Peptides against a protein of PDB entry 3HTU. Designs and how they scored, part 11

Target 1, 75 residues: chain A of PDB entry 3HTU
Amino acid sequence: RRPEEWGKLIYQWVSRSGQNNSVFTLYELTNGEDTEDEEFHGLDEATLLRALQALQQEHKAEIITVSDGRGVKFF

## One batch from the design tools (peptide; aimed at target 1 V23)

Design b2_p14_8_s1 (made by RFdiffusion4, then SolubleMPNN; from b2_p14_8, 10 letters changed)
Fold by OpenDDE base, seed 2:
Structure b2_p14_8_s1 (fold): chain B 75 residues (1-75), chain A 14 residues (1-14)
Amino acid sequence: as target 1 above (75 residues)
Amino acid sequence: SLEELLEKAKKAAE
């Protein structure tokens, strides 16, 4: 899958799961309990980042990057 | 830390 395709799958999960907390660290998104049954669970961080960047271009996510870590907010 | 800020953001989203 292309990063954009992963992004689509991730956002579909976000929007359909009814998550009230749409803020995640990158680790939580691919290694957390809430995504254990999703296809993108275990996705490598590099590909994840590219997927999220694609979503960001569509104004569906905002990547938060600081010196001590990264996270993402979904819209 | 960023992680702490994210946790606060999660709480605020509730």
Scores: peptide ipSAE 0.074, ipTM 0.678, DockQ to the pose 0.262
OpenDDE base, seeds 1, 3, 4, 5: peptide ipSAE 0.066, 0.065, 0.068, 0.071; ipTM 0.672, 0.672, 0.673, 0.675

Design b2_p14_8_s2 (made by RFdiffusion4, then SolubleMPNN; from b2_p14_8, 11 letters changed)
Fold by OpenDDE base, seed 1:
Structure b2_p14_8_s2 (fold): chain B 75 residues (1-75), chain A 14 residues (1-14)
Amino acid sequence: as target 1 above (75 residues)
Amino acid sequence: KLEELLKKAKEKAK
């Protein structure tokens, strides 16, 4: 899958799962318990980042960078 | 570690 395709799958999960909080760390998106049943679980962080960047271009997400890591806010 | 980062990220996104 291309990064854009992964982005689509990720965003679909966010939209359909009824999340109370739309902010995630990159790690919990692919390694967390909440996404264990998703196709993108276990996705390497490099590809994940590219997927999120694609979503960011569409204004569907914003990558958050802090001193000790990165996260993402979905819209 | 994860929760700490999550807290920071969420605070920044607020």
Scores: peptide ipSAE 0.130, ipTM 0.707, DockQ to the pose 0.837
OpenDDE base, seeds 2, 3, 4, 5: peptide ipSAE 0.103, 0.101, 0.100, 0.104; ipTM 0.684, 0.682, 0.683, 0.684

Design b2_p14_8_s3 (made by RFdiffusion4, then SolubleMPNN; from b2_p14_8, 10 letters changed)
Fold by OpenDDE base, seed 1:
Structure b2_p14_8_s3 (fold): chain B 75 residues (1-75), chain A 14 residues (1-14)
Amino acid sequence: as target 1 above (75 residues)
Amino acid sequence: KLKELLEKAKKAAE
């Protein structure tokens, strides 16, 4: 799957699970308990980031980058 | 530290 395709799957989960406007660490998305049953669980962080960047271009997410880590807010 | 910042962001978003 391409990053954009992963992004689609991730956002589908966000929408269906009612996580819009929620904030996650990147780790939570791929290693958290809430996504254990999702196809993107276990996805490498590099690919995850690219997926989120694709969503960000679509104004569906905002990557939060601080000096000590990163997270994401979904819209 | 990041966790704390994101937790605050979570609450603000709710």
Scores: peptide ipSAE 0.135, ipTM 0.706, DockQ to the pose 0.347
OpenDDE base, seeds 2, 3, 4, 5: peptide ipSAE 0.134, 0.131, 0.132, 0.132; ipTM 0.708, 0.702, 0.705, 0.703

Design b2_p14_8_s4 (made by RFdiffusion4, then SolubleMPNN; from b2_p14_8, 7 letters changed)
Fold by OpenDDE base, seed 4:
Structure b2_p14_8_s4 (fold): chain B 75 residues (1-75), chain A 14 residues (1-14)
Amino acid sequence: as target 1 above (75 residues)
Amino acid sequence: KLEELKKKAEEAAA
């Protein structure tokens, strides 16, 4: 899958599960309990980041970078 | 870490 295709799957989950306006760490999104049954569970961080960047371009997400790590807010 | 991210997100939204 291409990064934008992963982004689509991720955002579909966000929408279906009612996680809009929620904030996740990158680890939580791909390794957390809430996404255990999703296809993107276990996705490598590099590919995840590219997927989220695609969503960010569509104004569906905002990547958050702080001194202690990175996360994402979905809209 | 998560708390810091959430705080940052809140600050960005304000």
Scores: peptide ipSAE 0.133, ipTM 0.717, DockQ to the pose 0.416
OpenDDE base, seeds 1, 2, 3, 5: peptide ipSAE 0.129, 0.131, 0.132, 0.133; ipTM 0.718, 0.720, 0.719, 0.719

## One batch from the design tools (peptide; aimed at target 1 F24 T25 I64)

Design b2_p15_1 (made by RFdiffusion4)
Pose (drawn by RFdiffusion4):
Structure b2_p15_1 (pose): chain A 75 residues (1-75), chain P 15 residues (1-15)
Amino acid sequence: as target 1 above (75 residues)
Amino acid sequence: STLKERAEEEARRRE
């Protein structure tokens, strides 16, 4: 599955729950306790980073750099 | 977590 197909799914989960301006760590998206039964749970950070970059090009997400890791804000 | 708190702080700084 390509980066942008994960990006669409990631974006849909965020939009439907009312987290349209929520900030997430990349870890909690693929490994957190809220996303356990989500389809993208277990996705590697590299592919997730690329899916997020595709969303950022569509102005649907902003990747945040915080020293020892990565996060993301969705719009 | 500390990482989550830093990410929320950085998002506020960017606003």

Design b2_p15_1_s1 (made by RFdiffusion4, then SolubleMPNN; from b2_p15_1, 8 letters changed)
Fold by OpenDDE base, seed 1:
Structure b2_p15_1_s1 (fold): chain B 75 residues (1-75), chain A 15 residues (1-15)
Amino acid sequence: as target 1 above (75 residues)
Amino acid sequence: SELLEKAKEKAKELE
């Protein structure tokens, strides 16, 4: 899958689970219990970041960088 | 986590 395709799957999960406007760490998205049944569970962080960047271009997500890591807010 | 709390605080600044 291309990063854009992963982004679509991730955002579909966010929307269907009613978690728009929620904030996640990148680790939570791919390693958390809430996404264990999703195709993107276990996705490498590099590919995840590219997927989120694609969503950010569509104003569906905002990547947050803090001193000790990164997170993402979905809209 | 500490990162999540910081991310949430940062997210509020984006609103």
Scores: peptide ipSAE 0.132, ipTM 0.699, DockQ to the pose 0.924
OpenDDE base, seeds 2, 3, 4, 5: peptide ipSAE 0.118, 0.125, 0.129, 0.126; ipTM 0.687, 0.695, 0.695, 0.695

Design b2_p15_1_s2 (made by RFdiffusion4, then SolubleMPNN; from b2_p15_1, 9 letters changed)
Fold by OpenDDE base, seed 1:
Structure b2_p15_1_s2 (fold): chain B 75 residues (1-75), chain A 15 residues (1-15)
Amino acid sequence: as target 1 above (75 residues)
Amino acid sequence: SKLLEEAKKKAEELE
């Protein structure tokens, strides 16, 4: 899959899951218990980042950089 | 986690 395709799958999960909070760490998305049944579970961080960057260009996500890591907010 | 809390805080600041 291309990064854009991964981004689509991730965003579909976020949208359909009805999460109370739309902010995640990158680790939570690919290693968290909530995504164990998703195709993107276990996805390498480099590919994940590219996927999120694709979503960011579409204004569907915003990557957040903090002092000790990165997160993402979905819209 | 600390990262998550900081990320959420920053996300709120971006609104």
Scores: peptide ipSAE 0.107, ipTM 0.678, DockQ to the pose 0.868
OpenDDE base, seeds 2, 3, 4, 5: peptide ipSAE 0.096, 0.069, 0.069, 0.105; ipTM 0.676, 0.666, 0.663, 0.681

Design b2_p15_1_s3 (made by RFdiffusion4, then SolubleMPNN; from b2_p15_1, 9 letters changed)
Fold by OpenDDE base, seed 4:
Structure b2_p15_1_s3 (fold): chain B 75 residues (1-75), chain A 15 residues (1-15)
Amino acid sequence: as target 1 above (75 residues)
Amino acid sequence: SELLKKAKEKAEELE
């Protein structure tokens, strides 16, 4: 899958799951309990980041960078 | 996690 395709899958999950929190760490998306059954669980961080960057271009997400890591806010 | 806390704080700042 291309990063854009991964992004689509991730955003579909966000949209359909009705999560009360729209902010995730990158680790939570690929290693968290909430995504254990998703195809993108276990996705490498590099590919994940590219997927999120694709979503960011579509104004569907915003990558958050802090001193000790990165997260993402979905819209 | 500390990251999540900071990320959420950052998200509020971005709004």
Scores: peptide ipSAE 0.115, ipTM 0.688, DockQ to the pose 0.873
OpenDDE base, seeds 1, 2, 3, 5: peptide ipSAE 0.112, 0.111, 0.085, 0.107; ipTM 0.686, 0.685, 0.674, 0.691

Design b2_p15_1_s4 (made by RFdiffusion4, then SolubleMPNN; from b2_p15_1, 9 letters changed)
Fold by OpenDDE base, seed 4:
Structure b2_p15_1_s4 (fold): chain B 75 residues (1-75), chain A 15 residues (1-15)
Amino acid sequence: as target 1 above (75 residues)
Amino acid sequence: SKLLEEAKKKAKELE
């Protein structure tokens, strides 16, 4: 799958999950309990980042980089 | 982990 395709799958999950908190660390998106049943679970972080960047270009996500890690906010 | 929680906290603070 292309990063864009991964982004689509990720965003579909976010959208359908209806979670109150839309901010995730990159780690918990691919390694967290909440995504264990998702196809993107276990996705390498490099590909994940590219996927999120694709979503960011579509204004569907914002990648947050802080000194102690990275996260993403979904819209 | 502690590191992840701290990162998440900081990320959320940037909302």
Scores: peptide ipSAE 0.134, ipTM 0.681, DockQ to the pose 0.486
OpenDDE base, seeds 1, 2, 3, 5: peptide ipSAE 0.127, 0.125, 0.109, 0.104; ipTM 0.695, 0.695, 0.669, 0.675; seed 3 fails the geometry check

Design b2_p15_2 (made by RFdiffusion4)
Pose (drawn by RFdiffusion4):
Structure b2_p15_2 (pose): chain A 75 residues (1-75), chain P 15 residues (1-15)
Amino acid sequence: as target 1 above (75 residues)
Amino acid sequence: TEAELKEMAEKAAEE
């Protein structure tokens, strides 16, 4: 599955729950306790990063750099 | 920790 197909699925989960301006760590998206039964749970951070970059190009997400890791804000 | 990382990401998003 390509980066942008994961991006669409990631974006849909965020939009439907009312988290349209929520900040997430990349880890909690693929490994957190809220996303356990989500389809993208277990996705590697490299593919997730690329899916997020595709969303950023569509102005649907902003990747945040915080020293020892990565996060993201969705719009 | 993951919790500290989340707090830092929230503060960075507010700037």

Design b2_p15_2_s1 (made by RFdiffusion4, then SolubleMPNN; from b2_p15_2, 9 letters changed)
Fold by OpenDDE base, seed 4:
Structure b2_p15_2_s1 (fold): chain B 75 residues (1-75), chain A 15 residues (1-15)
Amino acid sequence: as target 1 above (75 residues)
Amino acid sequence: SLEELLEKIKKKAAE
């Protein structure tokens, strides 16, 4: 899958899962309990970042960087 | 910790 295709799958999960929080760490998205049954669970961080960057271009996500890590806010 | 990182990210997201 291309990063854009991964982004689509991730955003589909976000929009359908009924999560009350729309902010995640990158680790949480691919290694957390909430995504254990998703196709993108275990996705490498580099590909994940590219997927999220594609979503960001579509104004569906915002990547957040702090000194000790990264996360994402979904819209 | 993961929780501490989440708090930092969420605080930044709220700005």
Scores: peptide ipSAE 0.243, ipTM 0.791, DockQ to the pose 0.853
OpenDDE base, seeds 1, 2, 3, 5: peptide ipSAE 0.221, 0.229, 0.233, 0.228; ipTM 0.776, 0.779, 0.779, 0.779

Design b2_p15_2_s2 (made by RFdiffusion4, then SolubleMPNN; from b2_p15_2, 8 letters changed)
Fold by OpenDDE base, seed 2:
Structure b2_p15_2_s2 (fold): chain B 75 residues (1-75), chain A 15 residues (1-15)
Amino acid sequence: as target 1 above (75 residues)
Amino acid sequence: SLEELLEKIKKKAEE
């Protein structure tokens, strides 16, 4: 899958699952309990980042960088 | 920790 295809799958999960919170660390998005049954679970962080960057270009996500890690806010 | 990182991200997201 291309990054934008992964982005589509991720955003579909975000929009359909009725998540209470729309902010995630990159780690919990691919390694957390909430996404265990999703196709993108276990996705390498480099590919994940590219997928989220594709969503960011569509104004569907914002990647947030702090001193000790990264996260994402979905819109 | 993961919790501390998440809090930092959420705070920055609110800015």
Scores: peptide ipSAE 0.299, ipTM 0.821, DockQ to the pose 0.841
OpenDDE base, seeds 1, 3, 4, 5: peptide ipSAE 0.284, 0.246, 0.298, 0.216; ipTM 0.815, 0.794, 0.819, 0.777

Design b2_p15_2_s3 (made by RFdiffusion4, then SolubleMPNN; from b2_p15_2, 9 letters changed)
Fold by OpenDDE base, seed 5:
Structure b2_p15_2_s3 (fold): chain B 75 residues (1-75), chain A 15 residues (1-15)
Amino acid sequence: as target 1 above (75 residues)
Amino acid sequence: SLEELKKKIEEKAKE
């Protein structure tokens, strides 16, 4: 799958999950309990980041960088 | 920790 294709799958999950909090650490998306049954679970961080960057270009997400890690806010 | 990281991200997301 291409990064943008992964981005689509991730965004579809976010949209269907009905979660109140739309902010995630990158680790939560690919290694967290909430995504254990998703195809993108276990996805390497490099590919994940490219997928999220594709979503960011579409204004569907914003990658957030702090001193000791990264996360993402979905819109 | 991941918990601390999440907190920092959430706080920055408010900006």
Scores: peptide ipSAE 0.627, ipTM 0.908, DockQ to the pose 0.881
OpenDDE base, seeds 1, 2, 3, 4: peptide ipSAE 0.622, 0.624, 0.618, 0.622; ipTM 0.906, 0.907, 0.906, 0.907

Design b2_p15_2_s4 (made by RFdiffusion4, then SolubleMPNN; from b2_p15_2, 11 letters changed)
Fold by OpenDDE base, seed 2:
Structure b2_p15_2_s4 (fold): chain B 75 residues (1-75), chain A 15 residues (1-15)
Amino acid sequence: as target 1 above (75 residues)
Amino acid sequence: SLEELLKKIKEEAEK
């Protein structure tokens, strides 16, 4: 899958799952309990980042970088 | 920790 295809799958999960919180660390998106049954669970962080960057270009996500990690806010 | 990182990120997201 291309990054934008992964982004589509991720955003579909965000929009359909009824998640109360729309802010995630990158780690919990691919390694957390909430996404265990999703196709993107276990996705390498480099590919995940590219997928989120594709969503960011569509104004569907904002990647947040802090000194000791990264996260994402979905819109 | 992961919880501390998440807290930092969520605080940044609120700005």
Scores: peptide ipSAE 0.255, ipTM 0.805, DockQ to the pose 0.855
OpenDDE base, seeds 1, 3, 4, 5: peptide ipSAE 0.230, 0.231, 0.249, 0.254; ipTM 0.791, 0.788, 0.801, 0.805

Design b2_p15_3 (made by RFdiffusion4)
Pose (drawn by RFdiffusion4):
Structure b2_p15_3 (pose): chain A 75 residues (1-75), chain P 15 residues (1-15)
Amino acid sequence: as target 1 above (75 residues)
Amino acid sequence: EAELKEEAEEEAAKR
């Protein structure tokens, strides 16, 4: 599955829950306790990073750099 | 992980 197909699925989960301006770590998206039964749970950070970059190009997300890791804000 | 989440929220607020 390509980066942008994960991007669409990630974006849909965020939108439907009312988290349209929420900030997330990349880890908690693929390994957190809220996303355990989500389809993208277990996705590697490299592919997730690319899916997020595709969303950023669509102005649907902003990747945040915080020293020892990565996060993302959704719009 | 909790510390990283708090730092990410502070950085997002600054933007």

Design b2_p15_3_s1 (made by RFdiffusion4, then SolubleMPNN; from b2_p15_3, 11 letters changed)
Fold by OpenDDE base, seed 2:
Structure b2_p15_3_s1 (fold): chain B 75 residues (1-75), chain A 15 residues (1-15)
Amino acid sequence: as target 1 above (75 residues)
Amino acid sequence: MEELLKKIKEKAELL
């Protein structure tokens, strides 16, 4: 899958699951309990980042960088 | 991990 294809899958999950909180660490998206049944579970962080960057271009997400790591806010 | 999430959520409040 291309990054934008992964991004689509991730955003579909965010949308259909009706998450109360739309802020995640990158680790939560690929290793968290809430995404265990999703195709993108276990996705390497490099590919995840590229997927999120694709969503960011569509204004569907914003990647957040802090001293200890990265996260994302979905819109 | 929880500390990272806290920091991210705090920063997200500004978005």
Scores: peptide ipSAE 0.524, ipTM 0.893, DockQ to the pose 0.859
OpenDDE base, seeds 1, 3, 4, 5: peptide ipSAE 0.523, 0.513, 0.521, 0.522; ipTM 0.892, 0.890, 0.892, 0.893

Design b2_p15_3_s2 (made by RFdiffusion4, then SolubleMPNN; from b2_p15_3, 10 letters changed)
Fold by OpenDDE base, seed 3:
Order: sequence, then C-alpha cells, then structure tokens
Structure b2_p15_3_s2 (fold): chain B 75 residues (1-75), chain A 15 residues (1-15)
Amino acid sequence: as target 1 above (75 residues)
Amino acid sequence: MEELLKKIEEKAKEL
C-alpha cells in the first residue's frame, strides 16, 4: 500500500470509531489497544508518518512534535 | 507514554 492509502484507512477509522479523544501518539496508533483490530496495527512508524503527512496535506490531521516524540491530532 | 500524550495534548490545544 502507498502512504496515501494507509492514510485513507487510518482516517476512515478515525471518522467511524467515535473516539473520545482525537489526539494520539504515533505509537498508540499502531501499537495501542484502540487499533488492535485495525489493518494498520503494527505499521512501521516511518510509513505511518508518511501516511499522516498525506492527511496533513488534506488538512485532516496535524502532526505534533515535542521533545519526547511525535503525535497527531485528527480533524 | 501517558506523559508524552499529555505533552502532545497540551500542544494540540493550540491547533
């Protein structure tokens, strides 16, 4: 899959799952409980980042960088 | 990891 295709799958999950919080660490998206049954669970972080960057270009996400790591806010 | 999430959430408030 291309990063854009992963981004589509991730955003579909965000849109349909009714999350209480739209902010995630990158680790949570691919390794957390909330995504255990999702196809993108276990996705390598480099590919995840490219997928999120594609969503960011569409203004559907914002990647957040802090000293200890990265996360994302979905819109 | 929760500490990292907290930092990200605080920064996310500005978006």
Scores: peptide ipSAE 0.571, ipTM 0.899, DockQ to the pose 0.845
OpenDDE base, seeds 1, 2, 4, 5: peptide ipSAE 0.559, 0.559, 0.560, 0.558; ipTM 0.897, 0.897, 0.897, 0.897

Design b2_p15_3_s3 (made by RFdiffusion4, then SolubleMPNN; from b2_p15_3, 11 letters changed)
Fold by OpenDDE base, seed 5:
Structure b2_p15_3_s3 (fold): chain B 75 residues (1-75), chain A 15 residues (1-15)
Amino acid sequence: as target 1 above (75 residues)
Amino acid sequence: MEELLEKIKKKAEEL
């Protein structure tokens, strides 16, 4: 899959899941318990980042960088 | 790791 395709899958999960919190660490998205059954679980961080960047271009997400790491907010 | 999430959440509030 291309990064854009991964982004689509990720955003679909975010949108259709009944989750109230739309903020995640990058690790949480691919290694967290909440995404164990998702195709993007275990996705390498490099590809994940590219996927999120694609979503960011569509204004569907914003990558957040702090001193200790990165996360993402979905819109 | 949990601390990172909190930091990100705080940062997210600024968006």
Scores: peptide ipSAE 0.555, ipTM 0.896, DockQ to the pose 0.867
OpenDDE base, seeds 1, 2, 3, 4: peptide ipSAE 0.552, 0.554, 0.544, 0.552; ipTM 0.895, 0.896, 0.894, 0.895

Design b2_p15_3_s4 (made by RFdiffusion4, then SolubleMPNN; from b2_p15_3, 11 letters changed)
Fold by OpenDDE base, seed 2:
Structure b2_p15_3_s4 (fold): chain B 75 residues (1-75), chain A 15 residues (1-15)
Amino acid sequence: as target 1 above (75 residues)
Amino acid sequence: MEELLEQIKKKAESL
């Protein structure tokens, strides 16, 4: 899958799921319990980042960088 | 891990 295809799958999950919080660490998106049944579970972080960057171009997400790692806010 | 999430949530407040 291309990054934008992964991004589509991720955003579909965000949209259709009843998530109470739209802010995630990159780790919990691919390794957390909330996504263990999703196709993007286990996705390598480099590919995940590219997928989120594709969503960011569409103003559907913003990647957040802090000293200890990265996360994302979905819109 | 929880600390990282807290940091991200804090920064996300301005977005």
Scores: peptide ipSAE 0.525, ipTM 0.891, DockQ to the pose 0.848
OpenDDE base, seeds 1, 3, 4, 5: peptide ipSAE 0.512, 0.502, 0.521, 0.523; ipTM 0.889, 0.887, 0.890, 0.892

Design b2_p15_4 (made by RFdiffusion4)
Pose (drawn by RFdiffusion4):
Structure b2_p15_4 (pose): chain A 75 residues (1-75), chain P 15 residues (1-15)
Amino acid sequence: as target 1 above (75 residues)
Amino acid sequence: SEAELKAAAEAKAAE
C-alpha cells in the first residue's frame, strides 16, 4: 500500500472522531492505545512519515519536529 | 518518554 493510501485512511480516522486540530506523535498513531483496533496500527514509521508528507502537501497535516522524535498536527 | 514527547509536540504546535 502506497504512502498516500495510508494517508487517506489516517486522515479519515482523524476527521471522524472530531480531532481535526489534534496533535499526535507518530508512535501513538501506529502503536498507541487509542488506535489499537485501527487498520494502520503497526505501520512502520518510515511509511507513516511518507503518508504524512503526502497529507502535508494537501495542507491536511503539519509535521512537527521535536528533538528526539516526530509528531503531526491535522487540519 | 512518550508522554514527554507528546507534551513537547503540543508545545511546539502552539508556536

Design b2_p15_4_s1 (made by RFdiffusion4, then SolubleMPNN; from b2_p15_4, 7 letters changed)
Fold by OpenDDE base, seed 2:
Structure b2_p15_4_s1 (fold): chain B 75 residues (1-75), chain A 15 residues (1-15)
Amino acid sequence: as target 1 above (75 residues)
Amino acid sequence: SLEELLKKAKEKAAE
């Protein structure tokens, strides 16, 4: 899958599970309990970041980057 | 830290 395709799957989960306006660390999205049954569970962080960047371009997410790590807010 | 910032953001989102 392309990053944009992963982004679509991730945002579909966000919308259908009522996680809009929620904040996650990147680790929580791919390794957390809430996404254990999702196709993107276990996705490598590099690909995840590219997927989230695609969503950010569509104003569906905001990536939070600080020296201590990364997170994301979904809209 | 990021963890602290995200925690605060989560709390605000829950309000």
Scores: peptide ipSAE 0.100, ipTM 0.669, DockQ to the pose 0.261
OpenDDE base, seeds 1, 3, 4, 5: peptide ipSAE 0.092, 0.097, 0.093, 0.088; ipTM 0.654, 0.670, 0.665, 0.649

Design b2_p15_4_s2 (made by RFdiffusion4, then SolubleMPNN; from b2_p15_4, 8 letters changed)
Fold by OpenDDE base, seed 1:
Structure b2_p15_4_s2 (fold): chain B 75 residues (1-75), chain A 15 residues (1-15)
Amino acid sequence: as target 1 above (75 residues)
Amino acid sequence: SLEELLEKARKKAEE
């Protein structure tokens, strides 16, 4: 899958799962309990970041980068 | 920390 295809799958989960939280660390998206049954679980962080960057271009996500790590907010 | 900030953001979104 291309990064934008991963982004689509990730956003579909965010949008359709009914999750009331829209802020994640990158780690919990691919390693958290909430995504254990998703195809993107275990996805490497580099590919995840590219997927999120694709979503960011579509204004569906905002990547948060601070001195001690990274996260993402979905819209 | 980032984790603390994100957790606060998540909790606020749940309100």
Scores: peptide ipSAE 0.107, ipTM 0.667, DockQ to the pose 0.251
OpenDDE base, seeds 2, 3, 4, 5: peptide ipSAE 0.101, 0.102, 0.102, 0.102; ipTM 0.663, 0.666, 0.649, 0.662; seed 4 fails the geometry check

Design b2_p15_4_s3 (made by RFdiffusion4, then SolubleMPNN; from b2_p15_4, 8 letters changed)
Fold by OpenDDE base, seed 4:
Structure b2_p15_4_s3 (fold): chain B 75 residues (1-75), chain A 15 residues (1-15)
Amino acid sequence: as target 1 above (75 residues)
Amino acid sequence: SLEELKKKAEEEAEK
Protein backbone atom coordinates (compact mmCIF):
# COMPACT_ATOMS: atom_id res chain seq x y z
CA ARG B 1 0.00 0.00 0.00
CA ARG B 2 1.04 3.55 -0.66
CA PRO B 3 1.17 6.03 2.22
CA GLU B 4 -1.97 7.69 0.87
CA GLU B 5 -3.77 4.35 0.96
CA TRP B 6 -2.70 3.78 4.54
CA GLY B 7 -3.91 7.26 5.35
CA LYS B 8 -7.30 6.43 3.91
CA LEU B 9 -7.58 3.30 6.04
CA ILE B 10 -6.53 5.15 9.16
CA TYR B 11 -8.96 7.98 8.59
CA GLN B 12 -11.78 5.55 7.86
CA TRP B 13 -11.16 3.96 11.24
CA VAL B 14 -11.10 7.33 12.96
CA SER B 15 -14.34 8.36 11.29
CA ARG B 16 -16.19 5.13 12.02
CA SER B 17 -14.94 4.46 15.53
CA GLY B 18 -16.51 7.52 17.14
CA GLN B 19 -13.52 8.16 19.39
CA ASN B 20 -14.09 10.65 22.18
CA ASN B 21 -10.56 12.00 21.81
CA SER B 22 -9.30 12.75 18.32
CA VAL B 23 -5.67 13.15 19.45
CA PHE B 24 -3.32 10.16 19.31
CA THR B 25 0.36 9.53 19.74
CA LEU B 26 1.95 7.84 16.74
CA TYR B 27 2.74 4.83 18.90
CA GLU B 28 -0.84 4.63 20.11
CA LEU B 29 -2.19 4.52 16.56
CA THR B 30 -0.12 1.54 15.49
CA ASN B 31 0.54 -0.21 18.81
CA GLY B 32 -2.43 0.71 20.98
CA GLU B 33 -5.24 -1.54 22.11
CA ASP B 34 -7.86 0.46 20.22
CA THR B 35 -6.34 -0.45 16.84
CA GLU B 36 -5.36 -4.07 17.51
CA ASP B 37 -7.81 -5.37 14.93
CA GLU B 38 -7.01 -2.78 12.26
CA GLU B 39 -4.94 -3.45 9.16
CA PHE B 40 -2.59 -0.61 10.05
CA HIS B 41 -1.73 -2.02 13.47
CA GLY B 42 1.99 -2.61 13.57
CA LEU B 43 2.68 -0.25 10.69
CA ASP B 44 6.20 1.14 10.82
CA GLU B 45 6.41 4.69 12.08
CA ALA B 46 8.08 6.03 8.96
CA THR B 47 5.25 4.84 6.73
CA LEU B 48 2.70 6.00 9.29
CA LEU B 49 4.17 9.47 9.25
CA ARG B 50 3.95 9.62 5.46
CA ALA B 51 0.34 8.46 5.64
CA LEU B 52 -0.50 11.14 8.17
CA GLN B 53 1.28 13.76 6.09
CA ALA B 54 -0.97 12.81 3.18
CA LEU B 55 -4.00 13.29 5.41
CA GLN B 56 -2.60 16.58 6.62
CA GLN B 57 -2.45 17.83 3.04
CA GLU B 58 -6.17 17.06 2.83
CA HIS B 59 -6.80 18.93 6.09
CA LYS B 60 -7.97 15.70 7.71
CA ALA B 61 -5.18 15.58 10.27
CA GLU B 62 -2.60 17.73 12.00
CA ILE B 63 0.73 16.26 13.02
CA ILE B 64 1.94 17.56 16.37
CA THR B 65 5.64 17.46 17.20
CA VAL B 66 6.84 18.03 20.74
CA SER B 67 10.28 17.66 22.28
CA ASP B 68 9.68 14.14 23.56
CA GLY B 69 7.43 12.69 20.85
CA ARG B 70 4.86 13.14 18.13
CA GLY B 71 1.10 12.95 17.90
CA VAL B 72 -1.73 13.58 15.51
CA LYS B 73 -5.10 15.28 15.71
CA PHE B 74 -7.80 14.07 13.35
CA PHE B 75 -10.55 16.28 11.99
CA SER A 1 4.51 7.63 29.05
CA LEU A 2 1.85 7.50 26.36
CA GLU A 3 -0.47 9.52 28.57
CA GLU A 4 2.14 12.20 29.05
CA LEU A 5 2.83 12.41 25.33
CA LYS A 6 -0.87 12.46 24.55
CA LYS A 7 -1.40 15.26 27.04
CA LYS A 8 1.38 17.28 25.47
CA ALA A 9 -0.05 16.63 22.02
CA GLU A 10 -3.45 17.81 23.20
CA GLU A 11 -1.90 20.93 24.66
CA GLU A 12 -0.09 21.63 21.40
CA ALA A 13 -3.27 21.04 19.42
CA GLU A 14 -5.11 23.59 21.55
CA LYS A 15 -2.58 26.35 20.93
Scores: peptide ipSAE 0.145, ipTM 0.708, DockQ to the pose 0.815
OpenDDE base, seeds 1, 2, 3, 5: peptide ipSAE 0.141, 0.138, 0.112, 0.136; ipTM 0.706, 0.703, 0.696, 0.714

Design b2_p15_4_s4 (made by RFdiffusion4, then SolubleMPNN; from b2_p15_4, 8 letters changed)
Fold by OpenDDE base, seed 4:
Structure b2_p15_4_s4 (fold): chain B 75 residues (1-75), chain A 15 residues (1-15)
Amino acid sequence: as target 1 above (75 residues)
Amino acid sequence: SLEELLKEAKEKAAL
């Protein structure tokens, strides 16, 4: 899958689960309990970041980066 | 840290 395709799957989950306007750490998206049954669970962080960047271009997400971690807000 | 604040914010939202 391309990053854009992963982004689509991630956002579909966000929408279906009612997580719009929610904030996640990148770790939670791929390693958290809430996404255990999703195809993107276990996805490497590099690919995840590219997927989220694709969503960000569509104004569906905002990536938050700090010195000691990263997160994302979905819209 | 800001990252920790993000985690706390999520926890609060989940409640």
Scores: peptide ipSAE 0.109, ipTM 0.678, DockQ to the pose 0.176
OpenDDE base, seeds 1, 2, 3, 5: peptide ipSAE 0.097, 0.093, 0.086, 0.090; ipTM 0.684, 0.684, 0.696, 0.695

Design b2_p15_5 (made by RFdiffusion4)
Pose (drawn by RFdiffusion4):
Structure b2_p15_5 (pose): chain A 75 residues (1-75), chain P 15 residues (1-15)
Amino acid sequence: as target 1 above (75 residues)
Amino acid sequence: SISEERLAELEEALE
């Protein structure tokens, strides 16, 4: 599955829950306790990062760099 | 879930 297909799924989960301006760590998206029964749970951070970059190009997400890791804000 | 300290760091980095 390509980066942008994960990106669409990631974006749909965020949008439907009312988290349209929420900030997430990349880890909590693929390994957190809120996304356990989500389809993207277990996705590697490299593919997730690319899916997020595809969303940033569509102005649907902003990747945050916080020293020892990565996060993202969705719009 | 994200801890409060970690969320604050993320919000600060975003600003």

Design b2_p15_5_s1 (made by RFdiffusion4, then SolubleMPNN; from b2_p15_5, 7 letters changed)
Fold by OpenDDE base, seed 1:
Structure b2_p15_5_s1 (fold): chain B 75 residues (1-75), chain A 15 residues (1-15)
Amino acid sequence: as target 1 above (75 residues)
Amino acid sequence: MISKELLEKLLEALK
C-alpha cells in the first residue's frame, strides 16, 4: 500500500470508531490495543508518518512534533 | 515517548 492508502484506512478507522478523543500518539495508533484488529496495526513509524502527512495535506490531520515524541490530531 | 496527556495539552495550547 502507498502512504495515501494507509492514511485512508487510518482515517476510516478514526471516523468509524466513535471515539471521543481524536488525539493519538504515533505509537498508540500502531501498537495500541484499540487498533489490534486493524490492518495498520504494527505499521512501521516511518510509513505511518508518511500516511499522516498525506492526511495533513487534506486537512484531515495535524501532526505535532515535540522534543520527546510525536502525535496527531484527526479532524 | 510523549504521554497522551501531555500531547493533548500541547494540542490544546496550539489552538
Scores: peptide ipSAE 0.185, ipTM 0.744, DockQ to the pose 0.283
OpenDDE base, seeds 2, 3, 4, 5: peptide ipSAE 0.176, 0.182, 0.178, 0.177; ipTM 0.735, 0.741, 0.739, 0.739

